# Peptides against a protein of PDB entry 4KTY, part 66

Target 1, 266 residues: chain A of PDB entry 4KTY
Amino acid sequence: YVLNDIGVIFYGEVNDIKTRSWSYGQFEDGILDTCLYVMDRAQMDLSGRGNPIKVSRVGSAMVNAKDDEGVLVGSWDNIYAYGVPPSAWTGSVDILLEYRSSENPVRYGQCWVFAGVFNTFLRCLGIPARIVTNYFSAHDNDANLQMDIFLEEDGNVNSKLTKDSVWNYHCWNEAWMTRPDLPVGFGGWQAVDSTPQENSDGMYRCGPASVQAIKHGHVCFQFDAPFVFAEVNSDLIYITAKKDGTHVVENVDATHIGKLIVTKQI

## One batch from the design tools (peptide; aimed at target 1 F136 H170 H256)

Design b2_p27_6 (made by RFdiffusion4)
Pose (drawn by RFdiffusion4):
Structure b2_p27_6 (pose): chain A 261 residues (1-241, 247-266), chain P 27 residues (1-27)
Amino acid sequence: YVLNDIGVIFYGEVNDIKTRSWSYGQFEDGILDTCLYVMDRAQMDLSGRGNPIKVSRVGSAMVNAKDDEGVLVGSWDNIYAYGVPPSAWTGSVDILLEYRSSENPVRYGQCWVFAGVFNTFLRCLGIPARIVTNYFSAHDNDANLQMDIFLEEDGNVNSKLTKDSVWNYHCWNEAWMTRPDLPVGFGGWQAVDSTPQENSDGMYRCGPASVQAIKHGHVCFQFDAPFVFAEVNSDLIYITAHVVENVDATHIGKLIVTKQI
Amino acid sequence: SEFTEEQKEAIHEVLVQKAKENAQAIN
């Protein structure tokens, strides 16, 4: 989780698992300096850089380009003007070195690309880290921790009213650290996510959210645990437009995996 | 009421497409 500079990112389907190799390259010339440059650009106060909670949260904001001209721009536009399609990248090095050289956000990325770059950032600084993949990952748009699926009278999905969504898969990172800001028992792995989905306190960032706190539903503990809980375990609520028609308690988060040791 | 497997698959496909649209709207 610190010294391995290569890894595997899982994707596809639960019974059709695909793997994508990834070069984290945290030891390559120019990467460590690039990680320091990322924190400088985020205008992160130096006095907080010994705190992994702060470093990881800044990283979750700065790895994406929204709000702060950070590292990577997301796109699903099937064109990818003036850049590289997200699927073309095979590691983090070219992205990070291009960012340091050009001093401009790099185009383009999707969730595993954000996760790969963020993983490089964490391991390079010495924060143990890994990439996790969540199959059938919920995206909660109204912060009620459930998927609200609105149906027309005919029983079909009303695409105008329905805003929540579900991904075939989504990848984020876990960072290892104590949580002195939380009661004892909530350290260890913290979910951190640099893929923009929802604002957290006015910026696209997510975490660190204690995985142990998410497991027992104690999502009151900072940061962004309710959103992460919703990604892995929200119920699907079918609502006819308002009457609740059905509830699917098993659809979301069928499987979560990471590379074996 | 209970939903069929075909209905559930169709709903899922709409949610996946919504995810792509939402993600793109951010960017």

Design b2_p27_6_s1 (made by RFdiffusion4, then SolubleMPNN; from b2_p27_6, 15 letters changed)
Fold by OpenDDE base, seed 3:
Structure b2_p27_6_s1 (fold): chain B 266 residues (1-266), chain A 27 residues (1-27)
Amino acid sequence: as target 1 above (266 residues)
Amino acid sequence: MKLTQEQKDKIKEILEKKAVENFQSLF
């Protein structure tokens, strides 16, 4: 989880799982320096740099370019005219070195690219880390732990009211650390996500959220446990928006989200 | 309105966001 510089990232569909190789390169020349530079750009105090909770949270923010001109610009429009298509990346090294040299965000990334770079960042700083892939990953945008699907009376999706969405797959990271800020038993693996999905107390970041807390439904524990919980456990709530402005729950599906969570060992 | 399984499946497809899957087509 620290020493391996080559990894495998799972993607594709739940019934057609695919893998791709990813070179983390945490020991290559300039990478540690770049990770320190990232923390410098984040204006992290020196005392915080020794705290894996703070480091992982800052890394979550800084691996994406939003808010702070961090490492990667996300793009999902399938048009990558001003950079490198996300699928063209094979590892973290070129991305991090480009960021260090240009001092500008690198284009472009999607979830596995964010997760790959973030994994390098964590491992480079001595934090055990791995990439996790969640199939049918919910994107809850209003922090209600549900996927609210609004329908017209004819059964069509009301796109104006429906803000939540589901990824066919999503990749994030788990980082190993103690959590003295949480009750006993909620240390260990912590979910952290650098893909810019939702605002967390002023910035696009996510985690660290205790995996044990999530598994036991303790969504009140910092950081961003509700969002991570929703990614893996949201119910789909089908709501008909009536012409009179009232909402009626038509159906609930508790089986669709988080069908499979996969990670590589070591 | 009571949704059929077909309707539910169609709705799920509409709501599904897809990351890039075919890498070779971009080279």
Scores: peptide ipSAE 0.252, ipTM 0.755, DockQ to the pose 0.233
OpenDDE base, seeds 1, 2, 4, 5: peptide ipSAE 0.143, 0.202, 0.023, 0.237; ipTM 0.701, 0.729, 0.485, 0.748

Design b2_p27_6_s2 (made by RFdiffusion4, then SolubleMPNN; from b2_p27_6, 15 letters changed)
Fold by OpenDDE base, seed 2:
Structure b2_p27_6_s2 (fold): chain B 266 residues (1-266), chain A 27 residues (1-27)
Amino acid sequence: as target 1 above (266 residues)
Amino acid sequence: MELSEEEKEKILKELEKKAVENMQSLF
């Protein structure tokens, strides 16, 4: 979780699981310097750099370019004219070194690229980390811990009323640390995510959220536990919007979201 | 209305499209 410089990232669909190799390269020349530079760009106080809670939270913000001119610009339009297509990256080293050299965000990333670079960042700074892939990963947009799917009377999705969404898969990271800021028992693996999905107290960042807390439904524990909980455990609520303005719950599916969560065991 | 598995699959594909669109709006 710290020493391995090559990994495997799971992606695709739950019924068609795929893997890609990723070179983390946390020991390559210039990578540690770049990770320190990332924290410098974040204006992170030196005293906080020894705290894995702060480091992982800052990293989740800075690996994406949103808000703070961080490392990676995301793109999902399948038109990558001003950079490298997300699928063309094979590791973190070139991305991080380009960022350090140019001092500008690198184009382009999607979830596995964000997770790959973030994994390098964490491991480089001595934080045990791994990539996690969640199949049918929910994006709860209103923090109500469920997926509200509004349907027209004909059964089609009402895109205006439906704010939530679901990824076929999503990749994020788990980082190992103690959590003295939480009750006893909620240290260990913490979910952190650098893909800019949701704003968290003014910045596109996510975590650290205690995996144990999520597992036991303790969504009140910092950071971003409700969002991470929803990613893996949201009920799908199918709601028909009637012409008279009333809403009728047609179906509830409590088994679909987070159907499979995969990480490489080392 | 009771949704079939096929109908649910279609809905989920639309939600996936929405996820992409949400991300596209950020950049």
Scores: peptide ipSAE 0.482, ipTM 0.891, DockQ to the pose 0.816
OpenDDE base, seeds 1, 3, 4, 5: peptide ipSAE 0.272, 0.271, 0.225, 0.279; ipTM 0.752, 0.754, 0.729, 0.736

Design b2_p27_6_s3 (made by RFdiffusion4, then SolubleMPNN; from b2_p27_6, 18 letters changed)
Fold by OpenDDE base, seed 2:
Structure b2_p27_6_s3 (fold): chain B 266 residues (1-266), chain A 27 residues (1-27)
Amino acid sequence: as target 1 above (266 residues)
Amino acid sequence: MKLSKEEKEKILKELEEQAKKNFQSLF
């Protein structure tokens, strides 16, 4: 989880699982320097740089360019004229070195690119880390632990009312650390995510959220446990909005979100 | 009315497209 410099990232769909290789390159020349530079750009105090909780949280913010001129600019519109298409990247090294050289965000990333670069960042700094792929990954926008899907009378999605969304797949990271800030038993793997999805206390970042806490439904534990819980366990609530303003629940699906969670074991 | 499997799949695809738009707007 630290020494391997090449990995496999799962993507695609639950019924058509695909894999891609990714070169983390955490030992390549200039990569450690770049990771330190990232923390410098974050204005991270030296005393915090030895704390994996702080480092992983800062990393989750800085690997994306949002808020802080971090490493990667996301793009999902299939128009990548001003940079490199997300699918063209094969590893973290070129991205990180470009960031260090240009001192400007690198274009472009999507979830697996964010996760790949973040994995390099964590491993480079001595934090055991792995990439996790969640199929049918929910994005709960209102923190109610549900996916509220509003439908028109014709069965189409009402995009004005529906704020929540679902990815066919999403990649994030798990980082290994102790959690002295949590009750005993909630150390170990922590979910962290550098893809900018939701604002967390003023910044687009996510985690560390205890995987054990999530598994046991302890969403009150910092950081961002409700959001991560919703990604893997939200109920889909299909709601028809009537002309009179009333809402009717048409269906509830408690088994669709988080249908499969995959990570490479070593 | 209970949604069919096909209807649910259509809805999920719409939600995915909406997600792309939402995240694209961040940059």
Scores: peptide ipSAE 0.372, ipTM 0.842, DockQ to the pose 0.794
OpenDDE base, seeds 1, 3, 4, 5: peptide ipSAE 0.183, 0.283, 0.024, 0.372; ipTM 0.718, 0.811, 0.522, 0.848

Design b2_p27_6_s4 (made by RFdiffusion4, then SolubleMPNN; from b2_p27_6, 16 letters changed)
Fold by OpenDDE base, seed 3:
Structure b2_p27_6_s4 (fold): chain B 266 residues (1-266), chain A 27 residues (1-27)
Amino acid sequence: as target 1 above (266 residues)
Amino acid sequence: MKLTKEQLEKIKKELEKKAVENFQSLF
């Protein structure tokens, strides 16, 4: 989880799981320097740089360009005219070195690119880390732990009211650390995500969220446990928005989200 | 409204965001 510089990322559909190789390159020349530069850009105190909780949280913010001119600009509109298409990247090294050289965010990334670069960052700094792929990953944007699907009376989705969405797959990271800030038993793997999905206390970042806490439904533990919980365990709530302004729950599906969570073991 | 199985599947597909599936080399 630290020494392997080549990885496998799972993607595709739950019924057609695909894999791609990703070169982390955490030992390549200039990569450690770039990781330190990232922390410098984040204005991390020196005392915090030895704390994996702080480092992983800052990393989740800084691997994306939002808020802080971090490493990667995300793009999901299939328009990549001003950079490199996300699908063209094969590893973290070129991205990180470009960031260090240009001192500007690199275009473009999607979830597996963010996860790949973040994995390099964590491993480079001695934090055991792996990439996790979640199939049918919920994006809860109102922090209610549900996927609220609003329907018109004719059965069509009300796009104005329906803000939540589902990724066919989403990649994030798990980082291994102790959590002295949490009760005993909630250390170990922590979910961290650098893909800019939701604001967390003023910044686009996510985690570290205790995987054990998530598995046991303890969403009150810092950081961003509700969001991560929702990604893997949201119920689909089908709601008809009536013309009179009332809402009626028509259906609940507790099986769709988080169909499969996959990671490569070293 | 009573949603049919077909309607539910259609809605699920409509809500699904697609990540890139076609990968290429930098070379």
Scores: peptide ipSAE 0.412, ipTM 0.814, DockQ to the pose 0.222
OpenDDE base, seeds 1, 2, 4, 5: peptide ipSAE 0.319, 0.374, 0.028, 0.331; ipTM 0.767, 0.790, 0.561, 0.778; seed 2 fails the geometry check

Design b2_p27_7 (made by RFdiffusion4)
Pose (drawn by RFdiffusion4):
Structure b2_p27_7 (pose): chain A 261 residues (1-241, 247-266), chain P 27 residues (1-27)
Amino acid sequence: YVLNDIGVIFYGEVNDIKTRSWSYGQFEDGILDTCLYVMDRAQMDLSGRGNPIKVSRVGSAMVNAKDDEGVLVGSWDNIYAYGVPPSAWTGSVDILLEYRSSENPVRYGQCWVFAGVFNTFLRCLGIPARIVTNYFSAHDNDANLQMDIFLEEDGNVNSKLTKDSVWNYHCWNEAWMTRPDLPVGFGGWQAVDSTPQENSDGMYRCGPASVQAIKHGHVCFQFDAPFVFAEVNSDLIYITAHVVENVDATHIGKLIVTKQI
Amino acid sequence: AEAAEAAAEAAKEAKYAAAAEAIMKYQ
């Protein structure tokens, strides 16, 4: 989780698992300096850089280009003007070195690309890290921790009213650290996510959220535990437009995996 | 009666499975 500079990112389906190799490249010439440059560009106060909670949260904001001209621009537009399609990248090095050289956000990425770059950032600085993949990952748009699916009278999905969504898969990172800001028992792996989905305190960032706190539903502990809980375990609520028609308690988060040791 | 009830339950499950797929997004 610190010294391995290559890895595997899982994707596809639960009974059709695909793998994508990834070169983290945290030891390549120019990468460590690039990680420092990322924190400088985020205008991160130097006095907080010894705190992995802060470093990881800044990283979750700065790996994406929204709000702060950070590292990577996300796209699903099937065109990818003036850049590289997200699927073309095979590691983090070219992205990070291009960012340092051009001083401009790099185009383009999707969730595994954000996760790969963020993993490089964490391991390069010495924060143990890994990439996790969540199959049937919920995206909660109204912060009620459930998927609200609105149905027309005919029972079909009302695409105008329905805003929440589900991904075939989503990848984020876990960073290892104590949580002196939380009661004892909530350190260890913290979920951190640099893929923009929802604002957290006015910026696209997510975490660190204690995985242990998410497991027992104690999502009151900072940061962004409710959103992460919703990604892995929200119920589907079928609402006819308002009458609750049905609840699917098993659809979300069928499987979560990471590369074996 | 029992067979008609089982068929209505299957049709309901299929409806809500299709509804679940309608909100899916892909990488």

Design b2_p27_7_s1 (made by RFdiffusion4, then SolubleMPNN; from b2_p27_7, 19 letters changed)
Fold by OpenDDE base, seed 5:
Order: C-alpha cells, then structure tokens, then sequence
Structure b2_p27_7_s1 (fold): chain B 266 residues (1-266), chain A 27 residues (1-27)
C-alpha cells in the first residue's frame, strides 16, 4: 500500500468490469518535493503535516483545483481543449511534475485520475492508501442520504427538479490511519475523495470518513460520513410532484446504489 | 385480470428502469 508504485484501477460497468494500469511513481525524482509543495500551497502548519487526518483532508481539497488552485481541473464535457484528455494519463508523475513546474492546475482529470494522483500523494507521505471503485455511485447533492428522482405526472423524470445523479462508477481512496478523534474501533481504512463533488465546510473536499463507521451506519462521525454513506447505500426515491404541490412517493429502490465496491488487494 | 395486472407491473418496472437511467452519469 506504500511501496507498490504501479497499481490497477477498476472501472467500466458492473456487468463488464475493466481494469487500467496506473503508475503512482511515489519514489520518482521531484514527487516528494511536489507533495511538500502542495502542502505549502495549502498553508499547512508543520504540526499538521504529521497528522494523517489533516494531511488526507487537505489532500482531498488540494488534488482538485477548486477553491485553492490545486493540482487537477476536472472535466466531463468530452472536449478537453487546452489540456490533456483524462483518458490519456497513465500515471501521477507527469501530472504532479507539471503542477510543480507551472504552479497552475493541470488539465484534465476525471475520478480515476484524481484517485491516482491522490493515491501517490498519500503514499509519498507514508500513508497507506488504495483506490476503491464503487459501481452505481450516488451523488447526493442535498445531504438527505437518498436519491430523489422527481417525476412528472406522466411518469417521466422532471430534469429541472431532479438534482441527484448516479455515476456508473466512481473512484476514491481509502487511507489507513488511527482515528483518536473517533470512538475506539473506527480507525483503520478511511474514505477520502479528491474528485470535486460537494462542498464540505467551505471547500470541495471529502473525508476522512471511517469505513467501519459507514459500514455500521454511523453517519454522525466526521468527516463527510453522510455523503460517503449515500454514495454506497442511498435508496432511490421516485417522487411525483402533483399539480396541487404535494409530493407522492411512487417507488423506493434500495438495490440500485453501491452494487459493487472493488479494490486491489496487496 | 391477473394478466392485466402482470402487464401493468411490467410497464411500471420498465418505466422505473428508464427513470433510473435518466439520472446516470458516465465516466
């Protein structure tokens, strides 16, 4: 989880799982210096740099360019003008070195690119880390732990009212650490995500969220446990908005989200 | 009839499958 500099990232569809190689390159020249530079740009105090909780949370913010001119600009428009298409990247080294050299965000990333770069960042700083792929990954945008699908009276989706969405797959990271800020038993793997999805207390970041806490439905534990829980376990709620302003639940699907979570074993 | 009920259930299922697809995003 720290020494392996080449990895495999799972992607594709749940019924047609695919893999891609990713070079983390945490031992390559300039990579450690770049990780330190990232923490400098984040204005991390020296004491915080020794705390994996703070480091992973700052990393989740800084690997994306939002808010703080971090490492990667996300793009999903399939144009990718003035940069490199996300699919063209094969590892973290070129991205991190470009960021260090230009001192500007690198274009472009999608979830596996964010996860790949973030994995390098964590491993480079001595934090055991792995990439996790969740198939049918929910994006809850209103923090209510469910996917709200609003329907017209004719049964079709109301795209104006429906804000929640589901990724066919999404990649994030798990980082190994103790959690003295949580009750005993909630250390170990922590979910952290650098793909910009939702604002968390003022900036686009996510985690660390205790995997054990999520597994047992403890969404009250910091950080961002409700969001991570929703990604893997939210129900689809089909709601018809009536002309009289009332909302009627037409159906609930508890099987659609989080059909498979995959990570490479080392 | 039972056949009509089954048909309506299938139509409802297909509609919800379509609705679920409408909120999907792809990497």
Amino acid sequence: as target 1 above (266 residues)
Amino acid sequence: SEEEKKRKEEEKKELFEKNAESIMRYE
Scores: peptide ipSAE 0.404, ipTM 0.814, DockQ to the pose 0.899
OpenDDE base, seeds 1, 2, 3, 4: peptide ipSAE 0.353, 0.186, 0.155, 0.025; ipTM 0.729, 0.656, 0.660, 0.623; seeds 2, 3 fail the geometry check

Design b2_p27_7_s2 (made by RFdiffusion4, then SolubleMPNN; from b2_p27_7, 19 letters changed)
Fold by OpenDDE base, seed 5:
Structure b2_p27_7_s2 (fold): chain B 266 residues (1-266), chain A 27 residues (1-27)
Amino acid sequence: as target 1 above (266 residues)
Amino acid sequence: SEEEEKKKKEEKEELFKKNANSIMRYE
């Protein structure tokens, strides 16, 4: 995981799985220096730089430009006039070197670009890392572990009330580390995500969340375990808002989210 | 009738499918 400089990222639809190559380039000239520069920009103390928990959490914040002038600006509006379209990137090296040279956020990324750059960052710093793709990935924005779909009385979605959404696919990272801050058995793979989705204690970051904890429903374990749990296991709750202000649950779908989770093996 | 109830169930399922699609975002 640390030594492989070329990867495969899964994307597309669950019934039409696609793959793209991605060059991580963690051994290329200037990449380590750029990763150190990212930690300098985050004002990370020297003692924290040896802790993969702190490094992965800082990385999840700094690979996106939100809050801290980090590496990548996300864009999903199909208007990329002031940068490179997300689909044009083939690897992490050009992005990281541009960031180091310009000292400004690079435009533009989407989930696989964030995951690709973050994978380089982790591997460059000696943290074993891989990219994970989740098909039908939930975005819970009110931290209730469910997808709330509000309906009008006619059965159509109320777009004003419905805030939660589902990605056709989403990419994030898993980083390998010990978790001395958690009970025994919850080390190993940790979910971390640099795509700006939700605010976590004051900034757009996610993880590290124990994959073992999530698999066993231990959402109380730091960091961001409820959000990551919801991405892979939330139910769709269809709710009709009545004129009298009451909410009626019309349906529950426990099968829609997390149709497939896939990662490349070595 | 049983046939009418089946039809209503199918219509409800199709409506929920449409609603699920309404919250989808695409990369």
Scores: peptide ipSAE 0.398, ipTM 0.809, DockQ to the pose 0.926
OpenDDE base, seeds 1, 2, 3, 4: peptide ipSAE 0.259, 0.284, 0.230, 0.240; ipTM 0.743, 0.718, 0.693, 0.758

Design b2_p27_7_s3 (made by RFdiffusion4, then SolubleMPNN; from b2_p27_7, 16 letters changed)
Fold by OpenDDE base, seed 4:
Structure b2_p27_7_s3 (fold): chain B 266 residues (1-266), chain A 27 residues (1-27)
Amino acid sequence: as target 1 above (266 residues)
Amino acid sequence: SEAEKKAEEAAKKELFEKNANSIMRYE
């Protein structure tokens, strides 16, 4: 998980699983220097740079351009006129080197690009890391651990009543570390995500969230465990919004979100 | 040729769209 410089990223849909190669290039010239530069831009203290908890959290913030002029600008509107389309990237190296040379955010990324670059960042700094793809990945915007789907009285979806959404797939990272800040047993793989989805204590960042904690339903542990839990385990709540302003739960689907989570084992 | 360039651009666009993640729509 540290020495492998080429990876496979899963994407597509649960019924049509696709793979793409990604070159992490953590050993290529200038990449380590760029990762250090990223931490410098984050104004990360030297003492924190040896702590994988702090490094992964800073990385989750800095790999995206929001808040701090980090590495990548996300775009999901299919308008990529001022940069490189997300699908055109084949690895992290060109992105990181462009960031280092221009000192400006690189355009553009989507989840697998963020995850790819973040994976390079983590591995470059000696943190074992892998990319995880979650099919039917929830984005809980209101932190209620539910994926709310509002329906009109006629049964049609009203997407304006919630900011909750489900991605066909989403990629994030798992980083291996001890968690002395958590109870015993919650070390190991930690979910971290650099795709800008939600604000976490003032910045678009996510994690590290203990995979073991999430697996056992412990969402009270730092960082961002509720959000990550929701990504993989939210119930779909179908709510009819009546004209009188009342909401009625029509159905609950506990099987849809996180239907398949895939990560490379080697 | 210009036609080949347009075809290549269209193919790239299609590929990019197929690879993009998207918000699911529920009915």
Scores: peptide ipSAE 0.282, ipTM 0.711, DockQ to the pose 0.049
OpenDDE base, seeds 1, 2, 3, 5: peptide ipSAE 0.225, 0.229, 0.052, 0.282; ipTM 0.706, 0.640, 0.614, 0.678

Design b2_p27_7_s4 (made by RFdiffusion4, then SolubleMPNN; from b2_p27_7, 18 letters changed)
Fold by OpenDDE base, seed 2:
Structure b2_p27_7_s4 (fold): chain B 266 residues (1-266), chain A 27 residues (1-27)
Amino acid sequence: as target 1 above (266 residues)
Amino acid sequence: KEEEEKKEKEKKEKLFKENAEKIMRYE
């Protein structure tokens, strides 16, 4: 998980799983220097750079351009006129070297590009890391651990009230580390995500969230465990908003989210 | 009556599926 410089990323639909190759290039010239530069741009204290908890959290913030002029600008509107379309990238090296040379965010990325670059960053710094793909990945925007689908009286979605959404697939990373800040048994794989989705204590970042904690429903453990839990396990709640301001739950679907979680194992 | 109830249930289930699709985003 730290020595392989070429990987496979799963994407597409749950019923039509696709794969793409990705060159991480963590041993290529200038890549380690660029990873150090990223931490310099984050103004990360030298004392923290040896702590995988801090490094992975900073990396989750800095691989995206939000807040801190980090590495990648995300775009999902199919307008890529001022950069490279996300699908044109084949690896992390060109992105990281462009960032280092230009000192400006690189355009453009989507989830697998963020995950690919973040995987390089983690591996460069000696943190074992892998990419994870979740099919039907929930995006909970109000931290209530459920997907709220608000309906009009006619049964159609109220788009004004419905803020939560579901990705057909989403890619993030898992990083291997001890968690002395958590109870015993919650070390090992930690979910970290550099795709800008939600604000976490003032910045667009996510994790490290203990995979074991999430698996056992311990969403109170830092960092961002509720969000990651919701991505893989939230229920769809169909709610009719009445004119009198009352909400009525019409249906619950506990099978829609997190249909398949895939990662390449060595 | 039972057939009508079944049809109404099927209609409601179809509507829920259609509504779920409306919140989907695609990479």
Scores: peptide ipSAE 0.463, ipTM 0.842, DockQ to the pose 0.877
OpenDDE base, seeds 1, 3, 4, 5: peptide ipSAE 0.434, 0.434, 0.334, 0.417; ipTM 0.826, 0.824, 0.762, 0.817

Design b2_p27_8 (made by RFdiffusion4)
Pose (drawn by RFdiffusion4):
Structure b2_p27_8 (pose): chain A 261 residues (1-241, 247-266), chain P 27 residues (1-27)
Amino acid sequence: YVLNDIGVIFYGEVNDIKTRSWSYGQFEDGILDTCLYVMDRAQMDLSGRGNPIKVSRVGSAMVNAKDDEGVLVGSWDNIYAYGVPPSAWTGSVDILLEYRSSENPVRYGQCWVFAGVFNTFLRCLGIPARIVTNYFSAHDNDANLQMDIFLEEDGNVNSKLTKDSVWNYHCWNEAWMTRPDLPVGFGGWQAVDSTPQENSDGMYRCGPASVQAIKHGHVCFQFDAPFVFAEVNSDLIYITAHVVENVDATHIGKLIVTKQI
Amino acid sequence: SYEVLDYTTKTKVPENADYIENFHRFH
């Protein structure tokens, strides 16, 4: 989780698992300096850089280009003008070195690309880290921790009212650290996510959210535990437009995996 | 190979669920 500079990112389906190799390259010439440059660009106060909670949260904001001209621009537009399609990248090095050299956000990326770059950032600085993949990952748009699916009278999905969504998969990072800001028992792995989905305190960032706190539903503990809980375990609520028609308690988060040791 | 992780106390069954038209999204 610190010294391995290559890894595997899992994707596809639960009974059709695909692997994508990834070169983290945290030891390559120019990368460590690039990680310091990322924190400088984020205008991160130096006095907080010894705190992994702060470093990881800044990283979750700065790895994406929204709000702060950070590292990577996300796209699903099937065109990818003036850049590289997200699927073309095979590691983090070219992305990070291009960012340092050009001093401009790099185009383009999707969830595993954000996760790969963020993993490089964490391991390079010495924060143990890994990439996790969540199959059938919920995206909660109204912060009620459930998927609200609105149905027309005919029982079909009303695409105008329905805003929540589910991904075939989503990848984020876990960072290892104590949580002196939380009661004892909530350190260890913290979910951190640099893929923009929902604003957290006015910026696209997510975490660190204690995985242990998410497991027992104690999502009152900072940061962004409710959103992460919703990604892995929100119920699907079918609502006819308002009457609750059905509840699917098993659809979301069918499997979560990471590379073995 | 991979390691399976738990984020909830709810029992999870690793299997594919049906996709919902106009609701699911893909990469």

